# Peptides against a protein of PDB entry 5D63, part 209

Target 1, 292 residues: chain A of PDB entry 5D63
Amino acid sequence: SLRRGIYHIENAGVPSAIDLKDGSSSDGTPIVGWQFTPDTINWHQLWLAEPIPNVADTFTLCNLFSGTYMDLYNGSSEAGTAVNGWQGTAFTTNPHQLWTIKKSSDGTSYKIQNYGSKTFVDLVNGDSSDGAKIAGWTGTWDEGNPHQKWYFNRMSVSSAEAQAAIARNPHIHGTYRGYILDGEYLVLPNATFTQIWKDSGLPGSKWREQIYDCDDFAIAMKAAVGKWGADSWKANGFAIFCGVMLGVNKAGDAAHAYNFTLTKDHADIVFFEPQNGGYLNDIGYDSYMAFY

## One batch from the design tools (peptide; made by RFdiffusion4, then SolubleMPNN)

Design b2_p28_2_s1 (from b2_p28_2, 17 letters changed)
Fold by OpenDDE base, seed 4:
Structure b2_p28_2_s1 (fold): chain B 292 residues (1-292), chain A 28 residues (1-28)
Amino acid sequence: as target 1 above (292 residues)
Amino acid sequence: MIEEIRAKLQAELDKLLAAGAKMSGEVK
């Protein structure tokens, strides 16, 4: 079953992603096929899938940027019915905004079926051009039409997944205690993470004994990421991943505060030094505390 | 440096130093 999370949804047939046109929050904004750049933030192409309690394999899809939801116009079962962004809520009962998402017959891609109409999200004619129509279309779960098959590239991690990534890292102290602040985290590419760091003013900040030292840098970075998240996305129910760690060195005579994020595959953590913007697999400390 | 940990580490170091001094004194 598809897990709650943020997804980049890519067509199985052509290099096109499900895109909310111009990221607009207006009701009726077209959802279209659009090109994307791997390993980047595709701003209008991220969708929070929220599972509906007690309804098997059924979700709402909230556009991260606009905060609006994928909506089948008038819930019509007619082939070619527009799929648009529309105001809604995560746990709506409106069948126009409820999507059953299950594996296709190929076992890798998903199909997205409207709960009410039983039609499928279709990249019309498999058109790979920017702005190509996405519509509800007749289909079945078993057929192999690539116009209706979608890869769900997970762009987020749950708190449990983050916890697991931390736990398997070799630079965790035996006394480690983690504090989980949120439930789901958008994981940023390093380039984006670095840009937030640059924009925070931290590169120009002066280290000063006690008054502005390692903990201040680390907390300032987390605050900057939090603000970036709030300013960038209209959807709720997720956070931007940026951890703070406290660690002790191997000699046991020094402690440090630093940041960390997740690797591209979300399986491991990488340490980030907010005093110089460096990414390290080994920062020289073993973490005894983290919050994220 | 994190002050709480620094304090704990210093306390541990002080204990070790005290123990070492005691051992040296006992040998004499």
Scores: peptide ipSAE 0.021, ipTM 0.451, DockQ to the pose 0.043
Fold by OpenDDE base, seed 5:
Structure b2_p28_2_s1 (fold): chain B 292 residues (1-292), chain A 28 residues (1-28)
Amino acid sequence: as target 1 above (292 residues)
Amino acid sequence: MIEEIRAKLQAELDKLLAAGAKMSGEVK
C-alpha cells in the first residue's frame, strides 16, 4: 500500500509529471502534464498524499506549493472531465477529492481512481507536451494503458525512516539520543540545501569563541531551512529535513555541533559542516545527540 | 560548544576507558 508522504508523480508512458499549472491556489486551476528535471525541486509537481482513516488505499492529494487539492470537477464520471486544484482539507469527505491509489497490473506503477466516479486520472492521448490535459477517464485496474499509469517517486521520509537511516551510520556514539521534532520530512537535493546555506549569510559569518561558534552555525542553518520551508510552501503537515548533531571526537577531548541530511536514496545520512558548506561521510566526530 | 553536555559525556568516556584498561590488564 502507498504510504503517507510527498510524491513526484510521473507518467509511466512519457516523461511528464502531474503539474498544478503556475502553482496557482485559485479554485479550478488546471492540473496538467509537464516536463520535469531530475534531482531538482519541481515546485508545482509535489503532492502530499494523506491516507483516509478506515478507507482502504484512499487519499487526498495536496499540492505542496499551492496548498490546494486534486479535484475531479463536479465528480463527473464522464470521460474527459477536468482534474483541477481546489480548496479542501486533508480528511475531507468530498468524493471529488478522494483518490484510491493502488498498484497497476505491472506491479511498479500506480493507478489513481476517483473514489466517487470510479474513473481514473488520465494523461489524455499520452501527450508529453507542457500543459497537456489531465482528466478523469473510464478504465479498469487491470488495463495496461500507460496514459493511466503513474510512478510515485517518494520525496519525503517519515520520522521513523530518518531514525533508521541514522541508526545505520557508523559515526553514531553508543550514548546517542535522538529527538524527533516532526512526523514527515521533505528531503532536499544537496544543491537546494547548499543554496539555503548561501542565502542564510553563514558563508560570511565569522567564528567567534563561544559567542558564535559551532552550535550557533548549526542552529542557524536549521533555522534557515525552517524559514525557507515556511516561505516556499503553502501546504501543512510536513517539515523540511535538516538535522543538528552534537558529536565527540575519537580522543574524547573535543566536541562539535554540525548538521546532517539524507542521501538521495533516503537510506543513509550525510554530514554537513555549516562553517564551510561541506558534505562529508565522516566529519571526524561520533554523534551523541541529534534533533531533527 | 555545549559545555555541560560535553562534560557529562567526557566523564562517561573516562569511565569506559578506565574499565577497558582494567580488562586489558586482566587479560595479561
Scores: peptide ipSAE 0.020, ipTM 0.463, DockQ to the pose 0.047; fails the geometry check
Fold by OpenDDE base, seed 3:
Structure b2_p28_2_s1 (fold): chain B 292 residues (1-292), chain A 28 residues (1-28)
Amino acid sequence: as target 1 above (292 residues)
Amino acid sequence: MIEEIRAKLQAELDKLLAAGAKMSGEVK
């Protein structure tokens, strides 16, 4: 079963992703196939899948950038019906915006069926070109047509997954207390995380005893990431992952405040030093407190 | 530097170490 989360949705047959054209919030904006770059933020190609309570395997798909939802035009069951972005809500009853998402016959990819029409999201003719038509098309769950098979690459973690990643890290103090602030987190590539750090002005900030020291740097980084998230995405119901930790060294005579994020596979955390922009597997401190 | 929190944690650690030492002594 597909979990709530943010996904990059890639065609199983060709290197094309489901893209909201120009990231436009206008009703009727075409959803198209488009190329993507791995390990980057594909701005118009991220979708928040929100499961519908008491409706098995059924979701709304909200475009992170536009805040609009995947919509089958007029809910038509005709092959070739346009799939567009359209205003909506996460828990809508509009069958035009309800999608049943289940594993395909290959066990790795998914098919996306409109709840009402029972047609499937189809990359028409498997066209790998930018702007290729995505439409509702007739199909079955068991057929192997790659035009209707999609990989759902998870780009976010739940708070529970983040908690588990922290728990596995060896640099956690015995007195550790973690405080979870949100439910779902978009995990940024390091390059993006670093760019936010650069744009925040922190690289030019001067360490000053007490008045602007480690805690100020760490909080400023988190604030910068939060603001970046608010400024970048129109969808709600998720946060951008950026943790703050307080740690103590092995000798117990020094404490530090720093940031952390998740590794690419979301299985581990990596520490980030906001005073110099460095990523470290060992920052020299064991965390006794975190909030994220 | 988070001095007050560090000091508090050190105090807690010292307490735990003392308790551990006591327990260790009891088993000897």
Scores: peptide ipSAE 0.021, ipTM 0.457, DockQ to the pose 0.040
Fold by OpenDDE base, seed 1:
Structure b2_p28_2_s1 (fold): chain B 292 residues (1-292), chain A 28 residues (1-28)
Amino acid sequence: as target 1 above (292 residues)
Amino acid sequence: MIEEIRAKLQAELDKLLAAGAKMSGEVK
């Protein structure tokens, strides 16, 4: 079953993603097919899937950028009915905004069925052009039509997944204690993470003994990421992944505060030095404390 | 522990820079 999380949703037939046109928060904004760039933030193409309690395989889909929800216009079962962004809530009872999402017959892609109309989200004619119509269309769960099959590429991790990634890392001290601050985290590409670091002013900040040293840099980076998240996205219910660690060196005679994020596959952590913007698999310290 | 060894942090950071850990910005 599909997990709660943030997804980039790509058509199984053509290189097109589900896009909220211009990221507009206006009711009735078209949801369309649009090209995407791998390993980047596709700003208008990220969707938070929130599972509905006690309704099997059923979700709302909130556009991360606009904070609006995928909505089948008037809940119509007519083929060609527009799918739009519309104001809503994560746990709405409005069947226009409830989507049953399950594996297709190929076992890899998903189909997205409107809960009320029982029609499926369809990239009309498999059109790969930017702005191509996405609509509700008749279909069946077992049909192999790629116009109605979608890959859900997970762009976020749960706190449990992050915890597991940390636990697998060899640079964790035996006394490690981790503190989880949120439930779901958007994982940024390094390029975006670095840009936030640059924009924070940290590259120009001077290290000063105790008054502005490693812990200040690390906390400032986390604060910068938090602020970036708040300023960039209108959806709620998730955070941007940026951890803080305290570590001790092998000799036990030096300690450091630093950041960390997750690798592209979300399986491992990578350390980030906020004093120089470097990414390292080994920062030279074993973490005895983290919060993220 | 951090408070006791803060004076060593800059030296350690310099070592990381020398090892090619620098991606953006300079450590002062």
Scores: peptide ipSAE 0.019, ipTM 0.481, DockQ to the pose 0.080

Design b2_p28_2_s2 (from b2_p28_2, 12 letters changed)
Fold by OpenDDE base, seed 1:
Structure b2_p28_2_s2 (fold): chain B 292 residues (1-292), chain A 28 residues (1-28)
Amino acid sequence: as target 1 above (292 residues)
Amino acid sequence: MIEEIRAQMDAALNALLAAGAKMSGPVS
């Protein structure tokens, strides 16, 4: 079953993703097929899937950028019905915005069925061009038509998944205590993470004993990421992943504050030194505390 | 924000403050 999370949704037949045109928050904004760039944010193509309690495999899909929801126009079952962005809420009862998402017959891709109309999200004619029509279309769960099959690439992690990644890391002290601040985290590509770091002013910040030292750098980075998140996305119900750690060196005579993020596969953490912008598998300290 | 999260934040802050005197020098 599909987990709550943020997804990049890619067609199984052609290299096209589900895109909210121009990221517009206006009601009726077309959802279209659009090209994407791997290992980038793909701003208008991220969707928060919120599972509906007590309704099996059924979700709302909130566009991360616009804060609007995937909506089947008038809930019509007619083939070719427009799929648009529209204002809504995560736990709406509006069947126009409820989507049953289950594995297709191939076991890897998903199909997206409107809860009310029972039609499927369809990349019309499998058109790979930017702006290609996405519509509700008749179909069945077992049909192999790639126009209605979608890969859900998870772009976020739950707090539990992050916790598990930390637990697998060899540079965690025996006294480690972790504190979870949110439930779901968008995991940024390193390039984006680094850009936030650059834009924060930290590269030009001067280390000063106690008054602006390692803990200030680490917290400033987290604050910068938080602000970036707030300024970049209109959807709610998620955070941007950026952890803060306190660690002790092997000799036990020095501590350090630093950041960390997740690897591309979300299975491990990588340390980030906010004083120089470096990514390290071993920062030279074992973490005894983290919050993220 | 749920109560549990608030409690965790408070604990994290206190831990950070407690560790401040032990912090490392500048990283080049």
Scores: peptide ipSAE 0.140, ipTM 0.607, DockQ to the pose 0.356
Fold by OpenDDE base, seed 4:
Structure b2_p28_2_s2 (fold): chain B 292 residues (1-292), chain A 28 residues (1-28)
Amino acid sequence: as target 1 above (292 residues)
Amino acid sequence: MIEEIRAQMDAALNALLAAGAKMSGPVS
């Protein structure tokens, strides 16, 4: 079953992703096929899948950028019915915005069926061009048509997944205590993470004993990421992953405050030094506390 | 849940404050 999370949804047949045109929050904004760049944010192409309680395999899909929801126009079962962004809520009862998402017959891709109409999200004619029509279309779960098959590339982690990634890291102290601040986290590419760091002014900040030292840098980075998230996305119900750690050195005579994020595969953490913008697998400290 | 998160955050901040005396020097 598909987990709650943020997904980049890519067509199984052509290199096209489900894109909310211009990221517009206007009702009726077309959802279209659009090219994407791997390992980047792809701003208009991220969707928060929220599972509907007690309705098997059924979700709302909220565009992360616009905060609007994938909507089958008038809930029509006619082939070619437009799929648009539309205002909504995560746990709506509007069948126009409810999508049953299950594995396709190939076992890797998913199909996206409108709950009400029972039609499927279709990249019309498999058109790989930017702005290609995405529509509701007749189909079956076992049909092999790649126009209706989608890869769900998970772009986020749950708090539990983050916790697990931390737990398997070798640089965690035996006294470690972690504090989870949110439930779902968009994981940024390092390039984006670094850009936020640069834009925060931290690269030019002067270390000063006690008054602006390692903890200030680490907290400032987290604050910068939080602000970036708030300014960048209209959807709610997720955070941007940026952790703060306190660690003790091997000698046990010094502590350090630093940041961390997750690796591309979300399986591990990587440490980030906010004083110099470096990414390290070993920062020279074992973490005894983290909050994220 | 929200109250638990707040409590965890407070605990984390307190831990951060408590660690101040042993914090590292500048990293270049």
Scores: peptide ipSAE 0.137, ipTM 0.605, DockQ to the pose 0.370
Fold by OpenDDE base, seed 2:
Formats: structure tokens, sequence, C-alpha cells
Structure b2_p28_2_s2 (fold): chain B 292 residues (1-292), chain A 28 residues (1-28)
């Protein structure tokens, strides 16, 4: 079954993603097919899937940028019914905004069925052009039509998944204590993470004994990422992944504060040195404390 | 949560200092 998380939703037939046009928060904003760039932030194309308690395989889909929800217009079962962004809540009972999401017959892609109308989210005619119509359309779960098949590429991790990635890393001290601050984390590509670092002013900050040293750099980076998240996205219920670690070297005679993020496949962590913007698999310290 | 983090940070730092360790210098 599909897990709670943030997804980039791509058509199985053509290189097109589900896009909220212009990222607008207005009710009735068209949801359309649009091109995307792999390994980048596709701003209007990220969706938070929130599972509905006690309703099997059923979710709301919140656009990360606008904070509005995928909505089948008037819940109509007519083929060609518009799918739009509309105001809503994560645990709504409005069937216009409830979507049953299950594996298609190919076992890799998903189909997205409206809970009320039983029609499916359809990239009309498989049109790969920017702004192509996405609509509710008649269908069945076992059909192989790629117009109604979607890859759900996970762009986030749960706190448990992040915890597991940390636990697998060889540079964790035996006295390690971790503190989880949020439940779901959007994982940024390194290029975006680095840009936030640059924009924070940290590259021009001078190390000063105690008054602005390693811990200040690490906390400033986390604060910068937090602020970037708040300023960039209107949806709630998730955070931007950026961790802070305290570590001790092998000799046990030096400690350091630094950041970390997740690798592209979300399976491992990579260390980030906020004093120079470097990414390292081995920063030379074993972590005894982290919060993220 | 915040109180726990503060306590752990203080305890860890104090333990390292007691053992003769110190926070790192500047990273080039």
Amino acid sequence: as target 1 above (292 residues)
Amino acid sequence: MIEEIRAQMDAALNALLAAGAKMSGPVS
C-alpha cells in the first residue's frame, strides 16, 4: 500500500507530471500535465498524500506549494470532468477530494480513483505538452491504459526512515542519542541544500572561538533551511530535512558540530560541513547526539 | 523535547571536557 509522504507523480506513458497550474491557491485552479526536471525541486508538482483512517488505500492529495487539494469538480462521474486544486483539509469527508490509490496491473505504477465517482485521474489523450488536460475518466483497475497509470516517486522520508538511515551509518558513537523533531521530511537535492547554505550568509561568516564556532554554524544552517521551508511552501504537516550532529573524533580529544542530510536514494546519510559547504561520507567524527 | 536536547548537549559537552576533549577549531 502507498505510504504517507510527499510524491512527484509522473505519467507512466509520457514524461509528464501532475502539476497545479501556476501553483495557484485559487479554488478551481486546473491540474495539468507538465514537463519536469529530474533531481530538482519541481515546485508545483509535489503532493502530500495523507491516508484516511479506516478507509483502505484512500488519501487526500495536498499540493505542497499551494496548500490546496486535488478535487474532482462536483464529484461528477462524467468522462472529462475537470480535476482542480481546491481548498480542503487533510482528513476531509468530501468525496470530491478523496482518492483511492492502488497498484495498477503492471505492479509498478498506480491508478488514482476518485472515491465517490469511481472514475480515474486521466492524462487526456496522453498529451505530453505543458498544460495538457487532466480529468476524471471512466476506467477499471485492471486496464493497461498508460493515460491512467502514474508513478509515485517518493520525495520525502518519515522520521522512522531517517532514524534507520542514521542507524546504518558507521560513524555513530556508542553513546548516540537522537531526537526526532518532525514526522515527515522533504529531502532536498544537494544543489538546493547548497543554495540555501549560500543564501544564508554562512560562506562569508568567520569562525570565532566560542562566540561563533562549529555549533553556531550548524545551528545557523538548520535555521536557514527551516526558514526556507516556511517561506517556500503553503502546505503543513511536513518539514525540510536538515539535521544537526555533535560528534567526537576517534582519539576522543576533539568534538565537532555539523549538519547532515540524506542521500538521493534516502538509504544513507551524508555529512555536511557548514563552515565550507562540503559533503562528506566521513567527516572524521562519530556522532553522539543528533536532532532533526 | 527542547529541554531534553539542552540537557543532552550540556551533559555530552561536559563529559568530553572532563575527559580532556574540546570543541574543534576552524575548518578550512
Scores: peptide ipSAE 0.139, ipTM 0.642, DockQ to the pose 0.662
Fold by OpenDDE base, seed 3:
Structure b2_p28_2_s2 (fold): chain B 292 residues (1-292), chain A 28 residues (1-28)
Amino acid sequence: as target 1 above (292 residues)
Amino acid sequence: MIEEIRAQMDAALNALLAAGAKMSGPVS
């Protein structure tokens, strides 16, 4: 079953993603097919899937950028019914905004069925053009039509997954204590993470003994990422991944504060030095404390 | 869950304060 998380939803037939046009929060904004760039933030193409309690395989889909929800217009079962962004809530009872999401016949992609109408989200005619119509369309779960098959590429991790990634890292001290601050985290590409770092002013910040040293840099980076998240996205219920660690060196005579993020495959962590913007697999310290 | 998160945040802050005595110098 599909897990709660943030997804980039890509058509199985053509290189097109489900896109909220212009990222607009207006009711009735068209959801369309649009090209995407791998390993980047596709701003209008990220969807938070929130599972509905006690309703099997059924979710709301909140556009991360606009904070609006995928909505089948009037809940109509007619083929060609518009799918739009519309105001809503994560646990709505409105069938227009409830989507049953299950594996397709190919075992890799998913189909997205409207809970009420039982029609499927369809990239009309498999059109790969930017702005191509996405609509509700008749179908069945077992059909192989790629117009109605979607890859759900997970762009976030749960706190448990992050915890597991940390646990696998060889640079964790035996006295390690981790503190989880949120439940779900959007994982940024390094390029975006670096840009936030640059925009924070940290590259020009002066190290000063005690008054502004390693812990201040690390916390400032965390704060900058938090602010970036708040300023960039209208959806709630997730955080932006940026960890803070305290570590001890091999000799045991010095400690350091630094950041960390997750690798592209979300399986491992990579350390980030906020004093110089470097990414390292080994920062020279073993972590005895982290919060993220 | 909220209470646990708050407690963890407090613990994390205390850990930062406790570690200050042996923090590293500047990284080039």
Scores: peptide ipSAE 0.137, ipTM 0.605, DockQ to the pose 0.371

Design b2_p28_2_s3 (from b2_p28_2, 14 letters changed)
Fold by OpenDDE base, seed 5:
Structure b2_p28_2_s3 (fold): chain B 292 residues (1-292), chain A 28 residues (1-28)
Amino acid sequence: as target 1 above (292 residues)
Amino acid sequence: SLAEIRAMMQEALDALLAQGAKMSGPVS
């Protein structure tokens, strides 16, 4: 079963992703195929999949940027029916916005079926051009048509997954206590994380004993990421991953406050020093506390 | 219980801090 999370949804046949045109929040905004760049944010191409309680394998798909939902126009079962962004809610009963998402016959890609019409999200003609039509189209679950097969690239982690990544790290103190602040986290590429750091003003901030030292830097970074998230995305129900840690050195006579994020594969954490913008596998401290 | 575990962890942390650990200086 597909997990709740943020996904980049890529066609199985051509290098095209499901894109909300111009990221517009207007009702009826076309959802189209569009090129993407790996390991980047792909702003208009991120979708929060929210599972519907008590309805097997069925989700709403909220565009992260616009805050609108994938919508089959008039719920029509006619082949070629437009798929658009439309206002909605995560747990709607509107069948135009309910999508059954299950593995295709190849076992790696998914098919996206409208709950009401039973038609499938289709990249029309497998067109790889920017702005190519995405529509509802007749099909079956076992059909191998790549126009209707999609890879769901997970761009987020649950709090449990983040907790597991921390638990695997060797630089965690035996007294470690973690505090989870949110449920689902968009994981940023390091380049984006660094840019937020630069834009925060921290590179030019002066270290001052106690009044603005390591804890202030670390908290300022988390605040900057939080603000960036709020300013960048209209969807709700997720956060941007940026942790704060307190750690103690091996000698036990010094403590430090720093940040951390997740590696590209989401399996591990990497430490971030907000005083210099460095990424480190070993920051020289073992964490006794974190919040994220 | 979870509450007891948390209390034990907090006690351990407090003991660690009481050992004289101080916050770090500037990182270059």
Scores: peptide ipSAE 0.156, ipTM 0.594, DockQ to the pose 0.355
Fold by OpenDDE base, seed 2:
Structure b2_p28_2_s3 (fold): chain B 292 residues (1-292), chain A 28 residues (1-28)
Amino acid sequence: as target 1 above (292 residues)
Amino acid sequence: SLAEIRAMMQEALDALLAQGAKMSGPVS
């Protein structure tokens, strides 16, 4: 079963992703196929899948950028019916915005069926061009047509997954206490994380004893990421991953405050030094406290 | 809340300081 999370949804046949045109929040904005760049933020192509309680394998799909929802126009079962962005809510009862998402017959890709019409999200003619039509189309769960098969690449982690990644790291102190602030986290590429750091002004900030030292740098980075998230995305129900840690050195006579993020595969953490913008697998401290 | 986070950080720091530890100096 598909987990709650943020997904980049890519066609199984051609290198095209489900894109909300221009990221517009207007009702009726076309959802189209569009090219993407791996390992980058594809701004208009991220979708928050929210599972509907007590309705098996059924979700709403909220565009992260616009805050609007994937909507089958008038819920029509006619082949070629437009799929658009439209205002909605995460737990709507509107069948135009309810999507049953299950594995296709190949066991790796998914099909996206409208709950009401029973038609499938289709990249019309498998067109790989930017702006290609995506529509509701007749189909069956067992068909192998790549026009209706989609890879769901997860771009976020749950708090539990983040917790597990931390627990696997060897640089955690025996007295470690972690505090979870949110439920789902968009994980940024390091390049984006670094750019936020640069834009925050931290590279020009001076270390000053107590008044602006390691904890101030670490908290300032977290605040910068939080603000970036708030300014960048209109959808709710998720956060941007950026952790703060306090650690103690092996000698036990010095403590440090620093940041951390997740690796590309989301299986591990990497430490980030906000005083110099460095990424480290070993920062020289064992964490006794974190919040993220 | 922000206040709670600060409190947690301070408690952790206090515990470490009680053991004779100090916060780190500037990182190059």
Scores: peptide ipSAE 0.135, ipTM 0.611, DockQ to the pose 0.853
Fold by OpenDDE base, seed 4:
Structure b2_p28_2_s3 (fold): chain B 292 residues (1-292), chain A 28 residues (1-28)
Amino acid sequence: as target 1 above (292 residues)
Amino acid sequence: SLAEIRAMMQEALDALLAQGAKMSGPVS
């Protein structure tokens, strides 16, 4: 089954993603097909899938940017019914906003069926143009029509997945203690992570013994990422991944505080030095403590 | 909580300092 998480949802037939037009929070805002740039933050095209308890394979889809939910207009089963953003809640009982999401017949893509109408999210005519209509349309689970097949590219990790990634890293001390602060984390591309770092003022910050040293830099980076998240997204129920680590050097006579994020495939962590903005696979320290 | 995190960090640091470790200098 599809895991709770943030997804970029891409059409299986054409290079188009499910986009909330202009990221608007207004009720009735069209959801449309739109081009995207791989490995970047596609601001209006990220959706938090929240599984409905005790309803198999059924989710709400919250637009990360607007905080509104994917909504089948009037819950109509008529082909061509608009799919829009609309105010809602993660665990709503409104069938207009409940979507059954399961694998298509090809075993790779998903189909998105409205719980009430039993129609499917359809990129109308497979139109690859920006602003192309997305609508509810008749279909079946086994139909091979690419207009109704979607790849769910996971853009987030659960706390458990993050924990597992850390555990796989060779630069973790035997005394390591990790502290998980949130449940789901949007993983940023390095370019975005770096931009947040730049905008934080940290590149111009002066290292000062004890009063503003490695721990201050590392925590300031995490705070900057947190603030960026709060200012950028209206949806709740997730955090932006940015870890803080404390590590000890190989000699055991020096400690350092630094940041870390996840690699593109979410399988590993990469260390980030907030004093110079560098990404390293080996920062020269073994972590004995982290919080993220 | 933030207070908890601070306490945990300090405890870990204190343990290292007690065995002669120090915080790193500036990274260029």
Scores: peptide ipSAE 0.144, ipTM 0.623, DockQ to the pose 0.811
Fold by OpenDDE base, seed 1:
Structure b2_p28_2_s3 (fold): chain B 292 residues (1-292), chain A 28 residues (1-28)
Amino acid sequence: as target 1 above (292 residues)
Amino acid sequence: SLAEIRAMMQEALDALLAQGAKMSGPVS
């Protein structure tokens, strides 16, 4: 079953993703096929899937950028019905915005069925061009048509997954205490994470004993990421992953505060030094405390 | 909250400082 999370949704037949045109929050904004760039944020192509309680395999899909929801126009079962962004809520009862998402017959891709109309999200004619029509279309769960098959590339992690990644890391002190601040985290590409760091002013910040030292740098980075998240996305119900750690060196005579994020596969953490913008697998300290 | 974060950090720091450890110097 599909987990709650943020997904980049890619067509199984052509290199096209489900895109909210121009990221517009206007009701009726077309959802279209659009090219994407791997290992980038793909701003208009991220969707928060919120599972509906007690309705099997059924979700709302909130566009992360616009804060609007995937909506089948008038809930029509007619083939070719427009799929648009429209205002809504995560737990709406509006069947125009409820989508049953299950594995296709190939076992790797998903099909997206409107709960009310029972039609499927279809990349019309498998058109790979930017702006290609995405519409509701008749279909069946077992049909092999790639126009209606989608890969769900998960771009976020749950707090539990983050916790598990931390637990697997060898640089965790025996006295480690972790504090989870949110439930779901968008994991940024390193390039984006670094850009936030650059824009924060931290690269030009001067280390000063106690008054602006390692803990200030680490917290400032987290604050910068938080602000970036708030300023960049209109959807709610998620955070941007940026952890803060306190660690002790092997000798036990020095402590350090630093950041960390997740690797691309979300299986491990990588340390980030906010004083120089470096990514490290070993920062030279074992973490005794983290919050994220 | 920021206050909670500060409290958590202070608790951890206090524990470490009790062992004689100091916060690190600048990283180049």
Scores: peptide ipSAE 0.130, ipTM 0.637, DockQ to the pose 0.906

